# Designs tried in a protein design run: peptides against a protein of PDB entry 9IZ0. Part 103

Target 1, 345 residues: chain A of PDB entry 9IZ0
Amino acid sequence: ITCLGSNGHTYKQLVKGGNDDLRQDAVMEQVFEQVNGFLRSYRKTSQRNLSMRTYKVIPLALKTGVIEWVQDTIPLGEYLDSAHKVYHPKEWSLSTCRKLIAEKQMEDLETRLKVYDLVCRHYRPVFRHFFLESYADPVQWFTTQTNYARSTAVASVLGHVLGLGDRHGQNILIDKTSGEVIHIDLGIAFEQGKKLPVPECVPFRLTRDVVDGMGITGVEGVFRRCMEFTLETLRREEDSLLSVLEVLRYDPLFSWLISPLRRMKKQKMQLENFNQPESGNITTDASRDPKIQRNNVSGESEAERAILKVRQKLSSTLSVEASVGELIRIAQDPSYLALMFCGWS

## One batch from the design tools (peptide; made by RFdiffusion4, then SolubleMPNN)

Design b2_p14_5_s1 (from b2_p14_5, 10 letters changed)
Fold by OpenDDE base, seed 3:
Structure b2_p14_5_s1 (fold): chain B 345 residues (1-345), chain A 14 residues (1-14)
Amino acid sequence: as target 1 above (345 residues)
Amino acid sequence: SEERRKELLEFIYK
């Protein structure tokens, strides 16, 4: 829809209806606004303008709401598919890479690593070109690449701490003006991504293209340091962050668990993204609702477990540098990336 | 240009 604002400007808005509970997205955006308060209060993060980019989510009813249309953005995955065809026209298509990974999904780790390495050799990173193409001025190029590395660092720490899932290239927007990342579709949180049909085993998305966008320093430049400062801020504000999450423990409308319907929808989308849609009307007879026994683990017990995991991730047992170093290592580990739906790009 | 690049580098590397 297009809405006329009280300021006389027209705003495009996405109306989501159906089975997606936008209340989870709205709550995560509120958590990000609080975290942005902490990042502004702490010298090391405020002097770098570190923030999680947010967008407006207005839940209207059960499974319906309005999402802000983030102007001047592109999905990371849309850019990467287009850029890869331009810069590497002799390499494999994204569909070929997806097919090869899918064909080996049930194989052992060694076989999956061999296929992942093969795909990586035939599908090279291109995300550096976003900055090189978009910003002819060297100062703008450097500023936007820095903003990208900073925003990705904040999003990576928050994504790990809150256990954000479903971090595929269509759920990460790039702001074409600032180079900042905007994470969308936040309804898979608190490690519920591990319950997807293809489990998410990485703490955040740090694929070869995500790193390629950081430029020549990769993860060892602005990104690592901004992760460290963000994690230091979150450790300092642990009690404040946990107090915000404790409010959600008593919210009967907040789902700490991925819904069976959302899990099935993501399963179908994963399968459809591996199979090119031949135009066959697959009338999915929706009738066989497998009675997944909701083990009535009380929503309170799952909330308590989620909050405990957040506390554990904020633990000062390891230094900030050691914790960030381990997170970066795991997020780039081929043994985890080879298990992902799209770990090569 | 160079001075602003240096300020930006110092701002990023501080």
Scores: peptide ipSAE 0.014, ipTM 0.418, DockQ to the pose 0.013; fails the geometry check
Fold by OpenDDE base, seed 4:
Parts: sequence; structure tokens; C-alpha cells
Structure b2_p14_5_s1 (fold): chain B 345 residues (1-345), chain A 14 residues (1-14)
Amino acid sequence: as target 1 above (345 residues)
Amino acid sequence: SEERRKELLEFIYK
């Protein structure tokens, strides 16, 4: 839809209808706005203008809402698929790579590592070209690449701390004007990504292309330092962040669990990518709304567990540098990445 | 210019 603002400007908006509960996205955006308040209040993060890029979500009902259309953006995965065909036309297609990883999904780690390495050799990173193509001015190029590394660092720390899942290339937008990352589809949080049919094993998305976009310094430049400052801020504001999450504990509308419907949707999407022939009529008799007896007791226990896990991630047992170093290591570790869904490569 | 390099370095290292 197109809306006329009170300022006389016309805004495109996405009306989303269906099985996705936009309340989860709206709540996560509110948490990000609070975190952005912490980042503005701390000298080390404020000086760098560190923020989680947010978008407006207006839930209208359980299954409908209006989402801000983020102008001048492209999904990371859309850019990468296009750019890879341009810059590496002799390499394997993304579909070939996904197929090879999928065919080995049930194999041992050693076999999966060999296939992941093979895919990596035949599918090289290209995301550096986004900045080279989009910005003819060297100052603008460098500013936008820096903004990308900064925003990716904030999103990586915050995504880890909040246990944000489903961070595939279609759920990460790149702002073509600022170079900032915009995370969308926030309905998998608090480590519920580990409950997916293919569990998410990495703290955040730090694939070869995500690193390639950081330029020649990769993770050892702006990205690492901005992760450190972000984590330091979140540790300082632990009680404030936990207090925000405790408010959500008592929100009867907030779901600490992945919805069965969303889990089934992700399972179906994973199976479709496996090219398994549709074996016949699973009459998903969608008519039995299982009375999800939300045993309130189970919801409270999962909220408590989620908050405890956030507190554990903010623990000062390790230095900020050591914690960030370990997160960056794990996020790039082939032993974790090779276990991911084939759609992450 | 050295000034733009300085602004850029300040922008990075701030």
C-alpha cells in the first residue's frame, strides 16, 4: 500500500497477512530501540553512532500488520546470488551448492566439512563488489563500508545476546544509501533457532560474504572493535536490558517459543530445498486449531530460561575482547557452518 | 586531501 503521511510525503508500506505473528517483530524492534538508547548513552558507542537499524512494524491483528517498506534496500541473499553470477560465472550455482550440502545433511561432520570446503572452493565471496559498484566516490565507498561493518557488529552482538535466529540472506537487508544492515523477520529469538529442523549452531551470521563486505581488514578492523564496544555497553546496561525483557515475561501476547506453525513452515521450506519428491497427500488438516493449551507454566519457564540465557551471555567472566574473539571464531568455524542449513551458504 | 584522510581516520577510530 501507499500511504500519504501528515507531512505530505508518500510512503510505501507492506501489508503482511498470513501465519506470521508480527507482534514478535514489533516487540523485538522495541527491544532494539531500547538498546539503541543504551548505545547512544555510552561514550564509546555514541561516538561511533552505533545502532541497530530498526524498521516500523504495526501489528493490526494476530496475523496481519503493516511493515515499513525500507526504501533503497536489497536483501543480502538477492545481491549475492546476482553478483556471484556476474563476477564468478564459471563457479557453481547457489542451487548446486545447496544441493551438495543437502545431500550430505545426514552424514558425519567430517563428510559435511569436506563438502562445505568443496562448495567454498567453487563459490567464492563477492560482497565486496556491493560497495565498489554502488559508490564511485572513495569517501562515500569507505563511509558506507564502515557503516556496514559497524551495523553488522551491532546486529551480531545483539543478535547473539537475544538469540536471534533465522538470519539467512533474505532476512538481512542492505541499505544502499548508508551501507547499514537491517535485520527483518524477527520471529525466531531467544535461541529458538536451535529448535529448527536444522539447528542454528552459530551465534550470528558471519559467512564469507558477510566478511568480504568488511573489506581488506575483514573482521579485524571496525567490525571487531564495534562488537567489543557494543558488548561492553550491553554488559554495562545488563540490568536495564533484563528489566526490559522481564516486562515481556508478563506480556501474555509475547511468545518465548517458536510457533508450531512457523516451525512447520520452516520445515516445509527446508524439505522443498532438498528436492525430495512430494510424497502424497499429507492432508494438513489445518482445520484442527490444536488448542494450544499454552500452559502458562510452560511459557513462564521458557521466559525465565530465555532471560537467564541472556544474563549468561552478558557475563563478565571473560573479557569483552575474549568474548568477542570467541564469538567471531565460532561464527566463522567451518565445523559449525557445515552443520547449518544449505540455505546459509 | 590530508584533511579528508584525517576526517576519515577520525570517523574510523573515533
Scores: peptide ipSAE 0.009, ipTM 0.407, DockQ to the pose 0.013
Fold by OpenDDE base, seed 5:
Structure b2_p14_5_s1 (fold): chain B 345 residues (1-345), chain A 14 residues (1-14)
Amino acid sequence: as target 1 above (345 residues)
Amino acid sequence: SEERRKELLEFIYK
């Protein structure tokens, strides 16, 4: 929809209806705003303008709301598919790569690793070209690539700590002006991605293209340091962050669990992506709402488990550097990446 | 210039 503001400006907005829990998105955006407050309060993070990019979510009803249309953005996956066709026209198509991974999804780790490695050799990273194409000025190029690495670092730490799932290339927007990442569709949090038909095994998205966008240093430099500073800030503000999450424990309207409907929708999308290219408008007619009696008692126990996992991820048992080093290692490990769904690469 | 690139790298890495 397009709305005329009281200021005379027109604003494009996305009306999202159906099975997506826009209340979860709105709550996660509120958590990000609190974290952005912490990041502004500490010298190491404030000097680098570290923030999680947010978007406005207005829940109108239990399953309906309005989302801000983020202007001047492109989905990471849309850019990568287009750029790969331009820069590597002799390599395999994304559809071929997805098919090969998908055909081996039920096989052992060794077989899945062999297919993942084969796909990686025939589908090379291209995301560095986003910055080279968009910015003729070397200062703008370097600034935007730095903003990308910084924003990706913040999103990676927060994504791990809050257990954000469903971080495929369509749920990550790139701001064409700043180079910053914007995470959308936050309805899979608190490690509920492990309950998807293909479990998520990595702490955040750090695919070869995500790394290629960081430039010649890859993860070594701006990205690693910004992850360290972000994690240091979150460890210092652990009690503040847990207090924000504890308020959500008592929200009878917040769901700490992936809804069965959202799980079914993701299962269908995972199955349909095997057979047809991305024709976007699946208006699933949501007519049969199964009366899931939310037993309130089960919700509190899941909230407590989620908060406990957040606390465990903020543990000072390892140094910040060691913790970040391990997260970066796991997020890039082929043994984990080969286990991801076919659209993760 | 390479110098401004070095200064900007040093600023980001300080």
Scores: peptide ipSAE 0.006, ipTM 0.359, DockQ to the pose 0.013
Fold by OpenDDE base, seed 2:
Structure b2_p14_5_s1 (fold): chain B 345 residues (1-345), chain A 14 residues (1-14)
Amino acid sequence: as target 1 above (345 residues)
Amino acid sequence: SEERRKELLEFIYK
């Protein structure tokens, strides 16, 4: 849909219909707006313009809403597939890599590590080329790469703390103007990604291509320092952040659990991505909603467990530097990445 | 605390 704003500007909007409850996305965007308030209040984060990029979500009904069309963006996965074909035309296709990883999904860790290493040798990182292609001016190149590393650092800390799942390359947009990341489809939060058919084992996405976009310093430059400043800010504002999440504990509309329908949809998408070529818009028309009796008692206990996990992640038991160091280590560990659906790119 | 909870509720549902 294209809407004319009261300011005379024309805004594109995406109408999402189907099976996804956009209320969860809207609530998570509001949690990000609050966190952005905290990041603006502290000198260390404010002087670097650290923020989680947000987009407008208007839930209309249980399965329908309007999402802001984020202009001048590309999905990370779309760019990486295109760029890999250009820069490494003799390497394996993304479909070949996916097939080999899937064929070994039920095997032991040693076998899965061997196939992951094999895939990594035949599918090299290319995401540095996004900045080199898009920005001929050295100052603009450096600025946009810096903005990418900063926004990825904020999203990585906040994504870990809130337990954001489903962070595949189609759910991460790159802003072509600023180089910043925009996370979309926020319906898997509070570690519900661990309940997927392929469990999420990493705290955030820090694959080889995500690191390649940071340039020659990789994680040891702007990224690490911005993660540290973001985590320092969230630890200082722990009570404020927990107070925001406690509001959601009593929301009968908020789902602390992955819906069985969303779990089934993700399972189908994982199976269909093995058999069919690159048609990105699978509108699954699943008309029959079984009336799942939400036992209210289970929702409150899951909210309490989620809030407790957020508090544990904000614990000052370890230094900010030690905590960030461990998160970066785990997010890059081949023993976890080899278990993921797409841990090589 | 309850007033701030109400402000946060109103912020989250605006």
Scores: peptide ipSAE 0.009, ipTM 0.524, DockQ to the pose 0.017

Design b2_p14_5_s2 (from b2_p14_5, 9 letters changed)
Fold by OpenDDE base, seed 2:
Structure b2_p14_5_s2 (fold): chain B 345 residues (1-345), chain A 14 residues (1-14)
Amino acid sequence: as target 1 above (345 residues)
Amino acid sequence: SEKEREELLEFIYR
């Protein structure tokens, strides 16, 4: 849909129909807006313009809503597939890599690590080329790469703290104007990604291509420092952040659990991505929802457990530097990445 | 407070 705003500007909007409850996406965007308030209040984060990039979500009905069309963006996965074909035309296809990882999904960790290493040797990082291609001016190149590292750092800390899942390359947009990341499809939060058919084992996406986009300093430059400043801000505002999440505890519309339908949809998408070529728009038809009796007692106990996990992640038991160091280590660990659906790119 | 909770719920759903 294209809407004319009261300001005379024309806005594209995506109407999402189907099986996804956009209320969860809207709630997570509001939590990000609150966190952006905290990031603006502190000198260390404010002077760097640290923010989680947000988009407008208007839930209309249980399965329908309007999403802001984020202009001048590309999905990370779409760019990486295209760029890999250009820069490494003799390496393996993404489909070949996915197939090899899947064929070994039921094998031991040693076998999965060997296959992951083999895939990594035949599918090299290319994401640095996004900045080199798009920005001929050295100042613009450096600025956009810096904005990418900053926005990725904020998203990594906040994604870990809130337990954001389903962070595949199609759910991460790159802004072509600023170099900033925009996270979409926020319906897997509070570590519900661990309940997927392929469990999420990393705190955030920090694959080889995500690191390659940070340039020659990788994680040891702007990224690490911006993670530290973001975590320092969230620890200072722990009570404020927990108060925002406590509001959701009593919301009968908010789901602290992954819906069985969303779990089944993700399972189908994982299976179909093995058998069909690159048609990114799987419109899954509206099959009849069985009336899942939400036992209200289970929702409140899961909310309490989620809030307790957020509090634990904000604990000052370790320094900010030690906590960030451990998160970066785990997010890059081959023993976790080899278990993921697409941990090599 | 319950009022702050309602104001925050209204803020989240606006």
Scores: peptide ipSAE 0.010, ipTM 0.508, DockQ to the pose 0.018
Fold by OpenDDE base, seed 4:
Structure b2_p14_5_s2 (fold): chain B 345 residues (1-345), chain A 14 residues (1-14)
Amino acid sequence: as target 1 above (345 residues)
Amino acid sequence: SEKEREELLEFIYR
C-alpha cells in the first residue's frame, strides 16, 4: 500500500498477512530503540553514531500488520546470488552448494567440514563488489563501507546478546544509500534458533561474504572495535536492558518460544530450498494436535531462562576484547559454519 | 565444468 503521511510525503508500506506474528518484530524493534538510546548516551558509541538500524512495525491483529517499506534496500542474499553469477560465472550455483550441504547434513563433522570446504572453494566471496559498484566517489565508498562495518558490529553484538536467530541473507537488508545493515523478521529471538530443524550454532552471521564487505581489514578494523564499544555499552547498561526485558516477561502477548507454526514454516522453507522433489506421500498428518509438545514449561520459566541467558552474555568475567575475540572466532569457525544451512556465503 | 562434476561425484561417492 501507499500511505500519505501528515508531512505530505508518500510512503510505501508492506501489508503482511498470514501466520507470522508481527508483535514479536514490533517488540524487538522497541528493544532496539532502547539500546539505541544507550548507544547515544555512551561517549564511545555516540562518537561513532553506532545504532541498530530499525524499521517501523505496526501490528494490526495477531496475524496482520503493516511494515515500513525500507526504500533503497536489497536483501544481502539477493545481492550475493546476483553478484556471484556476475563475478564468478564458472563457480557453482547457490542451489548446487545448498544441495551438497543438505545431502551431508546427517553426516559426521569431518564429512560436513570437507563438504563446507569444497563449497567454499567453488563459491567465493563477492560482497566487496557491492561497495565498489555502488559508489564511484572514494569518500562515499569509504563512508558506506564504514557504516556497513559499524552497523554489522552493532547488529552482531545485539543479535548475540538477545539471541536473535534466523539471520540468513534474506533477513538482512543492505541500505544502498548508507551502507547500513537492516535486520528483518525478528520473530526468532532468545536462542530459539537452536530449536530450528537446522540449529543455529553461531552467535551472529559472520560468513565470508559478510567479512568481504568490510574491505581489506576484514574483522580487524572498524568491525572489531565497534563490537567492543557496543558490548561495553551493553555491559554498562545491563540493568537497564534487563529491566526492559523484565517488562516483556509480564507481557501476555509476547512469546518467548518459537511458535510451532513458525517452526513448521521454517522447516518447509528449508526443504523447499533444497529442491527435493516432492515425494508426494509426506502425509503431513495435520491432525497432530499441537497440544502434545507443550511441555509444561510455563511461559514464565522460559522468560526467566531467556533473561538469565542475556545476563550471562553480558557477564564481565572476560574482558570486552576477549569476549568479542571469542565471538568473532566462533562466528567464523568452519566447525560451526559447516553445520549451518548457508554458512559459506 | 565436467571436471568439477567428476570431482563432485568422486567426493559424494568417496
Scores: peptide ipSAE 0.000, ipTM 0.282, DockQ to the pose 0.038
Fold by OpenDDE base, seed 3:
Structure b2_p14_5_s2 (fold): chain B 345 residues (1-345), chain A 14 residues (1-14)
Amino acid sequence: as target 1 above (345 residues)
Amino acid sequence: SEKEREELLEFIYR
């Protein structure tokens, strides 16, 4: 829909209806607004303008709501598929890479690592070109690349702490004006992505293309330092952050569990993205739902477990530098990336 | 400008 604002401007808005509970997304955006308050209050983060980019979500009813249309954005995965065809036209298609990974999904880690390495050799990173082609002015190029590294660092720390998982390339928007990342479709939080058919095993998305967008310094530049400052801020504001999450423990409208409908939708999307349909009517006989034992863990027990995990992730047992170093290591580990739906790009 | 680049570098590396 297009709405006329009270300011006389027209705004495009996405109306979601049907099976998506937008209340989860709206709550995560509110948590990010609070975290942005902490980032603005702390010198090391405020002087760098560190923030999680947010978008407006207005839940209207059960499974219906309005989402802000984020202007001047592109999904990361859409850019990467298009750019890869331009810059590496002799390499494998994204569909070929997905097929090879899917064909080996049930194999051992050693076999999956060999296939991942093979795919990586035939599908090279291209995300550096987003900045090089979009910004002819060196100052704009450098500013935008820095904004990307900063926003990715904030999103990576928050993604880990709040358990948002890998985040596939269609759920990460790139702002074409600022280079900042915008995370959308926040319906999987508090490590519920580990309960997907293809489990999210990484703390956040730090694939070769995500790193390639950081430029020549990769993770060792602005990204690492901004992760450290963000984590230091969140550790300082631990009690404030946990108090925000405790409000959600008693919210009967907040689901600490992935809804069966969202799980089925994500499962279907994972399967459909592995199997690019050749135009055959594959009647997915939905009947073989593996009886994932519904441990009837009360929503309260899952909330308590989620809050405990957030507290554990904010623990000062390791230094900020050691904690960030380990997160970066795990997020780039081929042993995890080879298990992902799309760990090569 | 070289100055804007230095200010930007200082802003980034502070």
Scores: peptide ipSAE 0.026, ipTM 0.454, DockQ to the pose 0.013; fails the geometry check
Fold by OpenDDE base, seed 5:
Structure b2_p14_5_s2 (fold): chain B 345 residues (1-345), chain A 14 residues (1-14)
Amino acid sequence: as target 1 above (345 residues)
Amino acid sequence: SEKEREELLEFIYR
């Protein structure tokens, strides 16, 4: 929809209806705004303008709301598919790569690793070209690539700590003006991605293209340091962050669990991606709402488990550097990446 | 300038 503001400007907005819990998105955006407050309060993070990019979510009803249309953005996956065809026209198509990984999804780790390695050799990273083609000025190129690495670092730490799932290339927008990442569709949090038909095994998205966008240093330098500073800030503000999450524990309208409908939708999308290319508008007629009696007692126990996991991820048992080093290692480990769904690569 | 690039690199890597 397009709305005329009281200021005379027109704003494009996305009306999202159906099975997506826009209340979860709105709550996660509120958590990000609190975290952005912490990042502004500390010298190491404020000097680098570290923030999680947010978008406005207005829940109108239990399953309906308005989302801000983020202007001047492109989905990471849309850019990568287009750029790969331009820069590597002799390599395999994304559909071929997805098919090969999908065909081996039920096989052992060794077989899945062999297929993942084969796909990686025939589908090379291209995301560095986003910065090279968009910015003719070397200062703008370097600034935007730095903003990308910084924003990706913040999103990676927050994504791990809050257990954000469903971080595929369509749920990550790139701001064409700043180079910053914007995470959308936050309805899979608190490690509920592990309950998907293909479990999520990595702490955040750090695929080869995500790394290629960081430039010649890859994860070493801006990205690693910004992850360290972000995690240091979150460890200092642990009690403040946990207090924000504890308020959500008592929200009878917040769901700490993936909705069965969202799980079914994701299962259907994962199964349909086996049989047909991305034909757009699946208006699933949501007419049969199964009366899931939310036993309130089960919700509190899941909230407590989620908060406990957040606390465990903020533990000072390891140094910030060691913790970040391990997260970066796991997020890039082929033994984890080869276990991801076929559209993760 | 190359100098502004070095200063920006130093600022980012500090």
Scores: peptide ipSAE 0.016, ipTM 0.422, DockQ to the pose 0.013; fails the geometry check

